Peptides against a protein of PDB entry 6TME. Designs and how they scored, part 252

Target 1, 324 residues: chain A of PDB entry 6TME
Amino acid sequence: NRLKRAYIALQAWKKAFYSDPFNTAANWVGPDVCSYKGVFCAPALDDPSVLVVAGIDLNHADIAGYLPPELGLLTDVALFHVNSNRFCGVIPKSLSKLTLMYEFDVSNNRFVGPFPTVALSWPSLKFLDIRYNDFEGKLPPEIFDKDLDAIFLNNNRFESTIPETIGKSTASVVTFAHNKFSGCIPKTIGQMKNLNEIVFIGNNLSGCLPNEIGSLNNVTVFDASSNGFVGSLPSTLSGLANVEQMDFSYNKFTGFVTDNICKLPKLSNFTFSYNFFNGEAQSCVPGSSQEKQFDDTSNCLQNRPNQKSAKECLPVVSRPVDCS
Target 2, 324 residues: chain A of PDB entry 6TME as posed
Amino acid sequence: NRLKRAYIALQAWKKAFYSDPFNTAANWVGPDVCSYKGVFCAPALDDPSVLVVAGIDLNHADIFGYLPPELGLLTDVALFHVNSNRFCGVIPKSLSKLTLMYEFDVSNNRFVGPFPTVALSWPSLKFLDIRYNDFEGKLPPEIFDKDLDAIFLNNNRFESTIPETIGKSTASVVTFAHNKFSGCIPKTIGQMKNLNEIVFIGNNLSGCLPNEIGSLNNVTVFDASSNGFVGSLPSTLSGLANVEQMDFSYNKFTGFVTDNICKLPKLSNFTFSYNFFNGEAQSCVPGSSQEKQFDDTSNCLQNRPNQKSAKECLPVVSRPVDCS

## One batch from the design tools (peptide; made by RFdiffusion4, then SolubleMPNN)

Design b2_p24_6_s4 (from b2_p24_6, 17 letters changed)
Fold by OpenDDE base, seed 3:
Parts: structure tokens; C-alpha cells; sequence
Structure b2_p24_6_s4 (fold): chain B 324 residues (1-324), chain A 24 residues (1-24)
């Protein structure tokens, strides 16, 4: 019965292929689904004597098509990896029946529509990769209630604010890069107890950086470049004892870049170029250290090369945003 | 970013290990 259902699902999926340039599904013929290329079987968890479809791996197959609702019949699938294809449409709600889902990778495809909320229904999900698609709309707050190791959202069309529930996340890596997120970074960010890497690159985020960022003592990578952040860098950034890579470039920051930031003990690269900083400590000057790399290009710094003109600086520097 | 790529690769490798365990 279970393999028969899998057969129905896989044949429906094959019919949903518009193009299979590598003939990946060429052997998807007959009832022996466990012999299908990219289909992996294992003993069922509830009955070791029964063989079931436990995994799908079609990575890098360049298949064009869509995910039909019949995929909901693959109720024993725990691993679903179909990255680097040309699948389009939406993620079927019928996948809610895949209650064993552990790893879901649909990255590098042509998926559209809102966030695939079906992913929130999977109680055991640990890995979610939906990057490099065309997902749009608001990010559901509930995504951060899940016990995920990593959350890859980059290179989509997500918009609106980042949910305050971010502080509940246990993820070590979170990527928001190259979306349309707006508003401020929530103050609850400091509650992300397991965070190692967070990337905000290339959004419409604005406002002051929250002081609570300084509570992220395990973070090694913090990239907030290419946004609309304003004000001074929080003094609490001195608390980032393990940060190695930090990027604040291409924003509207003002004020003074302090020794307390540039002398962070694990700091390897600190980029704060293309802002409106009007001063920096000697420890922040590019070339001042052999162990650290700095970039202060295109700010409002005196006696430094490649800075903005007075005409560009004065209107901004004379009206600093007070973040206090 | 390069960091994202590296982390993704590490996670993928972990996934493969888990897959092997499931299939063994």
C-alpha cells in the first residue's frame, strides 16, 4: 500500500516535468520506485519489515516543472532535496501529510507565492532552505518558533518587517539577504541564544541598530550592509566577543567609530564604507593592523582618502539622528 | 556571502550523513 501510493505520487510528478535535460526520470518506470534515480528507500519506522520512500534527491537536475499535489502521498519522506532545478508554482499544501519531514531544500528554483506555510506544519523540521526563489509577502512570525538549525531566506521577494519572534529562534544561521524587508531590526534579536551568523544584506531596513545586538556574544558573522540604517553604532557592540566578520557598509550611519568596536578580540574584517561617519579611532584605520582588515571608504572622515565631498556630508552630518 | 555558502555546505554534508544513517 505505501509503495503503491509512492508510485502514484512519483508518476504524477514525472508527468509534471516540462523538461528533463539529463533524463533523470528516464528510469521512473514500473512499480519498483526504490530503483528510481533520486528516490531513496528505507525501512519504515513503524514496521522495519516494510520498505518505504524515505528520501528524494534531485539536486542539480535542471528539471523544469511543478510540484503536483499527489506528492502528499509520500508520507514517509524525511529528506526532500530538489535544489538547482527550474520547478515553478507553489509548494503544495498536501505536503502537510509528510509529518516526518526533517530536511526541506527547494533552493535555486522558480517557486512563487507567499511563504510556504506548509513548512510550519512539520513538527520535526530541522533544515529549511528556500533561498533563490521568488517567494513574496510577509514572513510568518511562527517560523522562529520552530527548532531549526538554520533559516535560509535570502534572494526572494519577502517584504514587510522582521517579526519580533526572531528572539525565540534557536537557529545558528539566519539569512535575510536580498529581499525587501523594511522597518527596524527588532530589539528581541539579542535573545537569539544560539546565533552564530546573521545576514541582512540588501534590504530596505532602517532606523537605529538596537543596543541588544551587543548581547549576541556567540555571533561570528554580522552583516547589515546595503540598507537604510541611521544613527551611531551602538556602544554595546563592544560585547561581540566572538565576531570575526562585520559589515555595515552602504547605509546612512553617522558619528564616530570607536576603539571598543575596532579592537574586538576576534575581529578579522570590519567594513563600514559608504556611510556618513565623521570620525574613527586610530585602531579603525585601514592598514593599522596586520591581523584586521578595515574599509573606511566613502565616509565623511577628515584626512582620509576616497571620502565624500563636504557638500554630500554636511546635510547629513549636521543633522545626526539621535538613537537614545 | 561566502559565510552563507560555507555554512550551507556544512549543513548539506550533515544532511548526507543523516541520509546514510536512514538508509543503512
Amino acid sequence: as target 1 above (324 residues)
Amino acid sequence: SEAEIQEGQKLFEKAEERRKKILS
Scores: peptide ipSAE 0.021, ipTM 0.582, DockQ to the pose 0.074
Fold by OpenDDE base, seed 5:
Structure b2_p24_6_s4 (fold): chain B 324 residues (1-324), chain A 24 residues (1-24)
Amino acid sequence: as target 1 above (324 residues)
Amino acid sequence: SEAEIQEGQKLFEKAEERRKKILS
């Protein structure tokens, strides 16, 4: 009996709660699991006459505890949303049995360990949110082989390079922000055909930006701020026909910020502050447009306010990195 | 920076709104 298995799983989970400040699981009593707060039932896909647990929503419950292996008994679950809790430990490998998993959100918890590779086992997964946890180690390259709509990895402890397989991703939104990723952005990034938003904020990324970024025709948000990028901005950025928000601040960029970038047709905000740019086109000057906002603060620009000192600029500007 | 953290938080909030719509 599917509901019996669900009962076992949910009771095991209740026992794994250390704290339930809102008494969310107070009604998790008895065999009628479909009445449990945060548990949603639906007709089974294989038999519409059978009711099964199809979804979990415990968002913002502030529950402290862990995910027990018995959760693998929830084989009919397609939606698993438990964000904004205090769950700790690792994601159980037993969740591989949840073959209908469509959206998995464990964000804003206290999960630890390596990337939860069990997520790679779900054939129908479309949404993966593991942000705001303590996941660590390498990002498996296979994550980008998944047909995901969104990949949220930000605010974790991931390290190493971004996999070259990123170009295979069909995701519209990908966040790497606030991790420890290092190395260069892969040139394959330009192959992300469905990409709308990508965020690299606050990593240890370095090197030159790949020219292939300019191939991201559908990108509306591109944020590479707070990294160690060097060299000039690629001229191919003029190809970002739909970019609205662009941020390159807090890097080590040099060179000239061109008209072709600042005059992008959909550009609303372009922040390139806290770099070592030594020139900018008139179209890039803050206040030059009523429709666009620019920030050129703390660069090496002449006749602009709030720039770096010559002492800070000269050592860097005089030795520009050749990205060719 | 604090600004970066705030931006990340905003992204999280947007995702929450999306999830609420899906689960409603």
Scores: peptide ipSAE 0.017, ipTM 0.511, DockQ to the pose 0.036; fails the geometry check
Fold by OpenDDE base, seed 2:
Structure b2_p24_6_s4 (fold): chain B 324 residues (1-324), chain A 24 residues (1-24)
Amino acid sequence: as target 1 above (324 residues)
Amino acid sequence: SEAEIQEGQKLFEKAEERRKKILS
């Protein structure tokens, strides 16, 4: 009996709670699991006459505890949303039995360990949110082989390089922000044909920006701020026909910010502050447009306010990195 | 709250419909 298995799983989970401030699991008593707060039932896909646990939503419950292996008995669950809790430990490997998993959100918790590779075993997964945890180590390249709509990885402890497989991703939103990623952005990034938003904020990324970024025709948000990028902005950025928000601040970029970038048709906000740019087109000057906002603060620009000193600029500007 | 529960239920139903379409 599927509901009996669900009962075993949910009771095991209740026992794994250290704290339940809102008494969310107070009604988790008895065999009628479909009445449990945060538990949602639906007809089984293989037999409409059978009721199964299809979803869990414990978002914002502030529950402290861990995920016990018995959760693997919830084999009919397609939606697992437990964000904004205080769950700790690792994601159980037993969740590989949840073959119908569609949306997995464990964000804003205290999970640790390597990337939860069990997520890669789910054939129908479309949404993965593991942000605001303490996951560490390398990002498996296989994550981008999945047909995901969104990949949220930000605010973790991931290290190493961004996999070259990123170009295979069909995701519209990908966040890498506030990790420890290093190396260059892969050139394959330009192959992300469905990409709308990508965020690299606050990593240890370096090198030149790949020219292939300009192939991201559908991107509306591109944020590469707070990294170690060098060289000039690629001229191919003129191809970002739909970009609205662009941020390159807090890097080590040099060279000239061109009209072709600042005149992008959908550009609303372009921040390139805290770099070593030594020139900008008139169209890039803050206040030059009513429709667009620019920030050129703390560069090496002549005749602009709030720029770096000559002493700070000269060593960097005199040794431009050739990205060709 | 009851409102939050209702909102959650609605979101679940929408997601379930999407799931069924994909898995059909």
Scores: peptide ipSAE 0.023, ipTM 0.590, DockQ to the pose 0.191
Fold by OpenDDE base, seed 4:
Structure b2_p24_6_s4 (fold): chain B 324 residues (1-324), chain A 24 residues (1-24)
Amino acid sequence: as target 1 above (324 residues)
Amino acid sequence: SEAEIQEGQKLFEKAEERRKKILS
């Protein structure tokens, strides 16, 4: 009996709660698991006459605890949302039995350990949100082989390089922000055919921006701020026909910010502050447009306010990085 | 295969229904 298995799983989970401040699991009593708060039942896909636990929603419950291995008994769960709790430990490998997993959101918790590779075992996974945790180590390249719509990795402890397989991703939204990723952005990034939003904020990324970024025709948000990028902005950025929000602030970029970037047709906000740019087109000047917002603060621009001193600029500007 | 496509589509539709129910 699938509901009996679900009962075992849910009772084990309740026992794994250290704190339930909103008494979310107060009604988790008895065999009628479909009445449990945050538990959602639906007809089984293989037998519509059988009722199964299809979803979990414990978002914003502030529950402290861990995920016990018995959760692997919830074999019919397609939606697992436990956002904004205080769950700790690791994601159980037993969740590999949840072959119908479609959306997995464990964001804003206290999970630790390496990337939860069990997520790679789910053949139908479309949404993965593990942000705001303490996951660490390398990002497995296989994550981008998955047919995911969204990949949220931000605010963790991931390190090493971004896998070259990123170009295989079909995701519309990918966040890397506030990790410890290093190295260059892979040139394969331009192959992300469905990409709308990508965020690299606050990592240890370096090198030149790949020219292939300009191939991201569908991107609306591109944020590479707070890294160690060098060189000039690629001229191919003129290809970002749909970009609305672009941020390159807090890097080590040099060179000239061109008209073809600042005049992008959908551009609403372009922040390139806290770099070493030594020139900008008139179209890039803050206040030059009513429709576009620019920030050129703390660069090496002449005749602009709030720029770096010559002493700060000269060592960097005089040694431009060749990205060719 | 067609069977796999159909199964995938069915899964997607059911998942969407479940998602709408949970998130509504």
Scores: peptide ipSAE 0.024, ipTM 0.592, DockQ to the pose 0.060

Design b2_p24_7_s1 (from b2_p24_7, 9 letters changed)
Fold by OpenDDE base, seed 1:
Structure b2_p24_7_s1 (fold): chain B 324 residues (1-324), chain A 24 residues (1-24)
Amino acid sequence: as target 1 above (324 residues)
Amino acid sequence: SPPLLDLQKYLEERSAKLKEEASS
């Protein structure tokens, strides 16, 4: 039966533990898997009279080990939360059998290998958190074809370009931060109709920001800091009617920071420090507003404190990148 | 394991909390 299969899976997993500091699996004994710490049972969707393992929550258990292929026997699991452990290895392909997977959180572990493509096989997946691991390689374009509410990819080893399919995403939150992504932000970004928060921090992204960013009417957080972006800020950023937090710091931007950006109606924090901006509107000056916080540090601004030297500015400012 | 009657609520609340924490 289903619980017997679950027993086999869970016992295999227990055997795959190298360390269990909190003795989380101490009670993982016997056939009554529904009593296991971190194991949650519920009536099966296809038969309410049958009890099945529907959820795993081992968050913050500091367990060292790996995920054995026998976990594929947990075919009724919809919630799999094992963040903040020390699990290593790869995500088993056998998890493709978990067709009810709804929320998958393996964040803050020691997983390695390419993007876990098994996640793409789950038809009902809504939440994917794989951040704070050592996943590497290219991001599969198909990830953005999934009807996900959130996509957390930050703090990994992903490289290559961000797929053009990003515009297909229905996610409200997407994090790319602290990877090795390169190239330009796709112009299709403006098609992300449900986007509230997007974070690109600390990658190798470059080129001009696409004008289509201004189409992100629902975005509240836009952080593109610590990259290699060039050119002027798109004038279309004036369309970000709901942006509250905006960060372009630590790039190679040039040009003038306009009133239309700094006067955005919901803007709370706007950081454009550590660039090569050579002018800013009065509305962008730090201290100009009590409701808005600005940081213009380390640019090429005249009559402002803490700016770059002329020697550092001149070579860049005199050769502006044309993004038109 | 929480009682079955409360499990759904627990899972929903836990899910919501996890998403909130992840988003912050």
Scores: peptide ipSAE 0.023, ipTM 0.670, DockQ to the pose 0.267
Fold by OpenDDE base, seed 3:
Structure b2_p24_7_s1 (fold): chain B 324 residues (1-324), chain A 24 residues (1-24)
Amino acid sequence: as target 1 above (324 residues)
Amino acid sequence: SPPLLDLQKYLEERSAKLKEEASS
């Protein structure tokens, strides 16, 4: 019996709670699991006459505990949302049995260990949010082979390079922010056909930006701030016809910020502060437009306020990185 | 749980809301 299995799983999970400040699981008593707070039942896909546990929503419950292996008995679950809790440990490999998993949100918890590869086993997964945890190690290349709508990886401890397979992703939103990713952005990035928003904030990424970024015609948000990028901005950025928010601040960029970038038709905010740019077009000057906001603070620009000293600029500007 | 007749619609709407909340 599916509900009996669900009962076993949910009771094991309740037992794995160390703290339930809001008494969320107070009514998790008895065999009627469909009445449990945060548990949602639906007719089974294979038999509409059978009721099964189809969803879990424990968002913002501040529950401390872990995910026990018995959760693998919830084989009919398609929605699993447990963000903003204090769950710790690892994601159980037994969740591979949840073959209907569609949306998986474990963000804002205390999970540790490597990337939860069990998520790669779910054939129908569309939404993956593991941000604000302590996941570490390499990002498996296979994540981008999934037909995900969104991939939220930010605020973890992921290391190594971003996989070349990123170009295979069909996601509209991808966040890498606040990890320990290193190396260059893969040239395959230009192949992300559905990309609207991509965020690289606060990593150890370096090298030149790939020219292929200019192929991202549907991108509205591109944030590469707080990294170690070098060289000039690619001229191909003029191809970002739909970009609204662009941030290259806190890098080591050099060269000239061109009209072709600052005059992008949908651009509303362009931040390129805290770099080593030695020139900018008039269209890039803060206050030059009523429709666009620019920040050129702390560069090597002449006749602009709040710039770096000549002493700081000269060593970098005199030795520009050639990205050609 | 909502009535069975409305459950699918509820789950779809809830899914959409949860996704929006998670992505915010």
Scores: peptide ipSAE 0.029, ipTM 0.688, DockQ to the pose 0.222; fails the geometry check
Fold by OpenDDE base, seed 5:
Structure b2_p24_7_s1 (fold): chain B 324 residues (1-324), chain A 24 residues (1-24)
Amino acid sequence: as target 1 above (324 residues)
Amino acid sequence: SPPLLDLQKYLEERSAKLKEEASS
């Protein structure tokens, strides 16, 4: 009996709760698991006459606890959303039995350990949100071999380089923000054919931006702020025909911010503050457009307010990094 | 309990909102 297995799993999970401030699991009593708050049943895909647990939604329940291995008994679950809780520990490898997993959201919890590789075992996974946790170590390159619509990795403890396999990703949204990623953005990034939004904020990324970024024709949001990027902005950025939000602030960029970048047709906000740019086109000047917002604060620009001192600029501007 | 389709739609809408927040 599938519901009996679900009962065992859910009771084990309730037992694994340390705190349930909203009494979310108060009605998790008895064999009728389909009546449990946050538990959703549906006809089984293989037998419509059988009712199974198909979804979990415990978002914003502020539950403290862990995920017990018995959750692997929820073999019919396709939707697992438990964000904004205080779950700790690791994601159980027993969840590999949940072969119907479609959307997995464990964001804003206290999970630890390496990347939950069990997520790679789910053949039909489309949405993965593990942001705002304490996951650490290397990002497995295989994550980008998955046919995911969204990959949320931000606000964790991931380190090392971004895998070159990123170019294989079909995701529309990818967030790397607020981790410890290092090295260069892979040149293969330009192969992300479905990419709409990518965020690199607040990492240890460095080197030159790859020219291949300009191939991201569908990107609407590109944020590479708060890193260690150097060199000039690639001239190929003029190819970002759909970019609306672009942020390169808080890096070590040099050179000239060109007219071709600032006149991008869909550009709404372009922030390139806190760099070492030594020139900008008139179209890049804040206030030059009513349709576009620019921020050129704290660069090495002449005749602009709030710029770095000559003492700060000269050592960097006089020795530009050659990205060719 | 609501049917899977209703839950899926709800969660997809919620996920879409989360995507918007993630870019800011």
Scores: peptide ipSAE 0.024, ipTM 0.669, DockQ to the pose 0.289
Fold by OpenDDE base, seed 2:
Structure b2_p24_7_s1 (fold): chain B 324 residues (1-324), chain A 24 residues (1-24)
Amino acid sequence: as target 1 above (324 residues)
Amino acid sequence: SPPLLDLQKYLEERSAKLKEEASS
């Protein structure tokens, strides 16, 4: 019965393919779905004597098509990886029936519409990758209530602010890069106790960086480049005991880059170029360390090469934003 | 067909690779 439902689903999906350049679905013939390329069966959790479709892996198949609603018949699927294809349309709401969903990767496709809220219905979801699509609109706050290990949202069309619920996330990796997010980074960010990597690159984020960033003790990568952030770097950044890669480039930061930041114990790369910093500690100077790489290009620094002109600097530096 | 545990291990390894790529 379960395999029969899977057969119906997979045949509907094959019919929904517009192009299969690698002939991935060429063997998708007959009732033996467990022999299908990219389809993986396992004993059912509730009855080990019953074989079910437990996983789909069609990564890098370059398949053009859409996801038909019949995929909701794959009720035993825990792993759904279909990245690097040309699937279009929306994620079917019928996938809510896949209550065992553990990893969902639809990255590098042509999906459109709002955030796929069906992902919020999966109680056991641990991995969500929807990057490199055309998803749009607001990010549901509830996404961060999920016990996810990773959240990949980058390279989409998401708008509005980052939800304050971000602090509830247990994810080790979160990417917001290359969207249209706006507003401030929520102060609740400091509550992300398991965070290792967070990327904000290329959004419309603004305001001051919250002091609470300094509470991210486990963060190894923090990239906030290519936004509209203002003010000074928080002194609390000295608390980033494990940060290795830090990028604040292409913003509107002002003030002094301190020793406490540049001497972070595990810091290997710190880029603060293309801002309006008017001073830096000696420890921040490029070439001052063999173990650390710095980039101070295109700031308002005195006695440094490749800085902005006084004409460019004066209007900004003379009117620093007070983040206090 | 591989057991669920084998599939999970395989896909977890792929997932880990994707995480690493996202960090670079």
Scores: peptide ipSAE 0.023, ipTM 0.661, DockQ to the pose 0.322; fails the geometry check

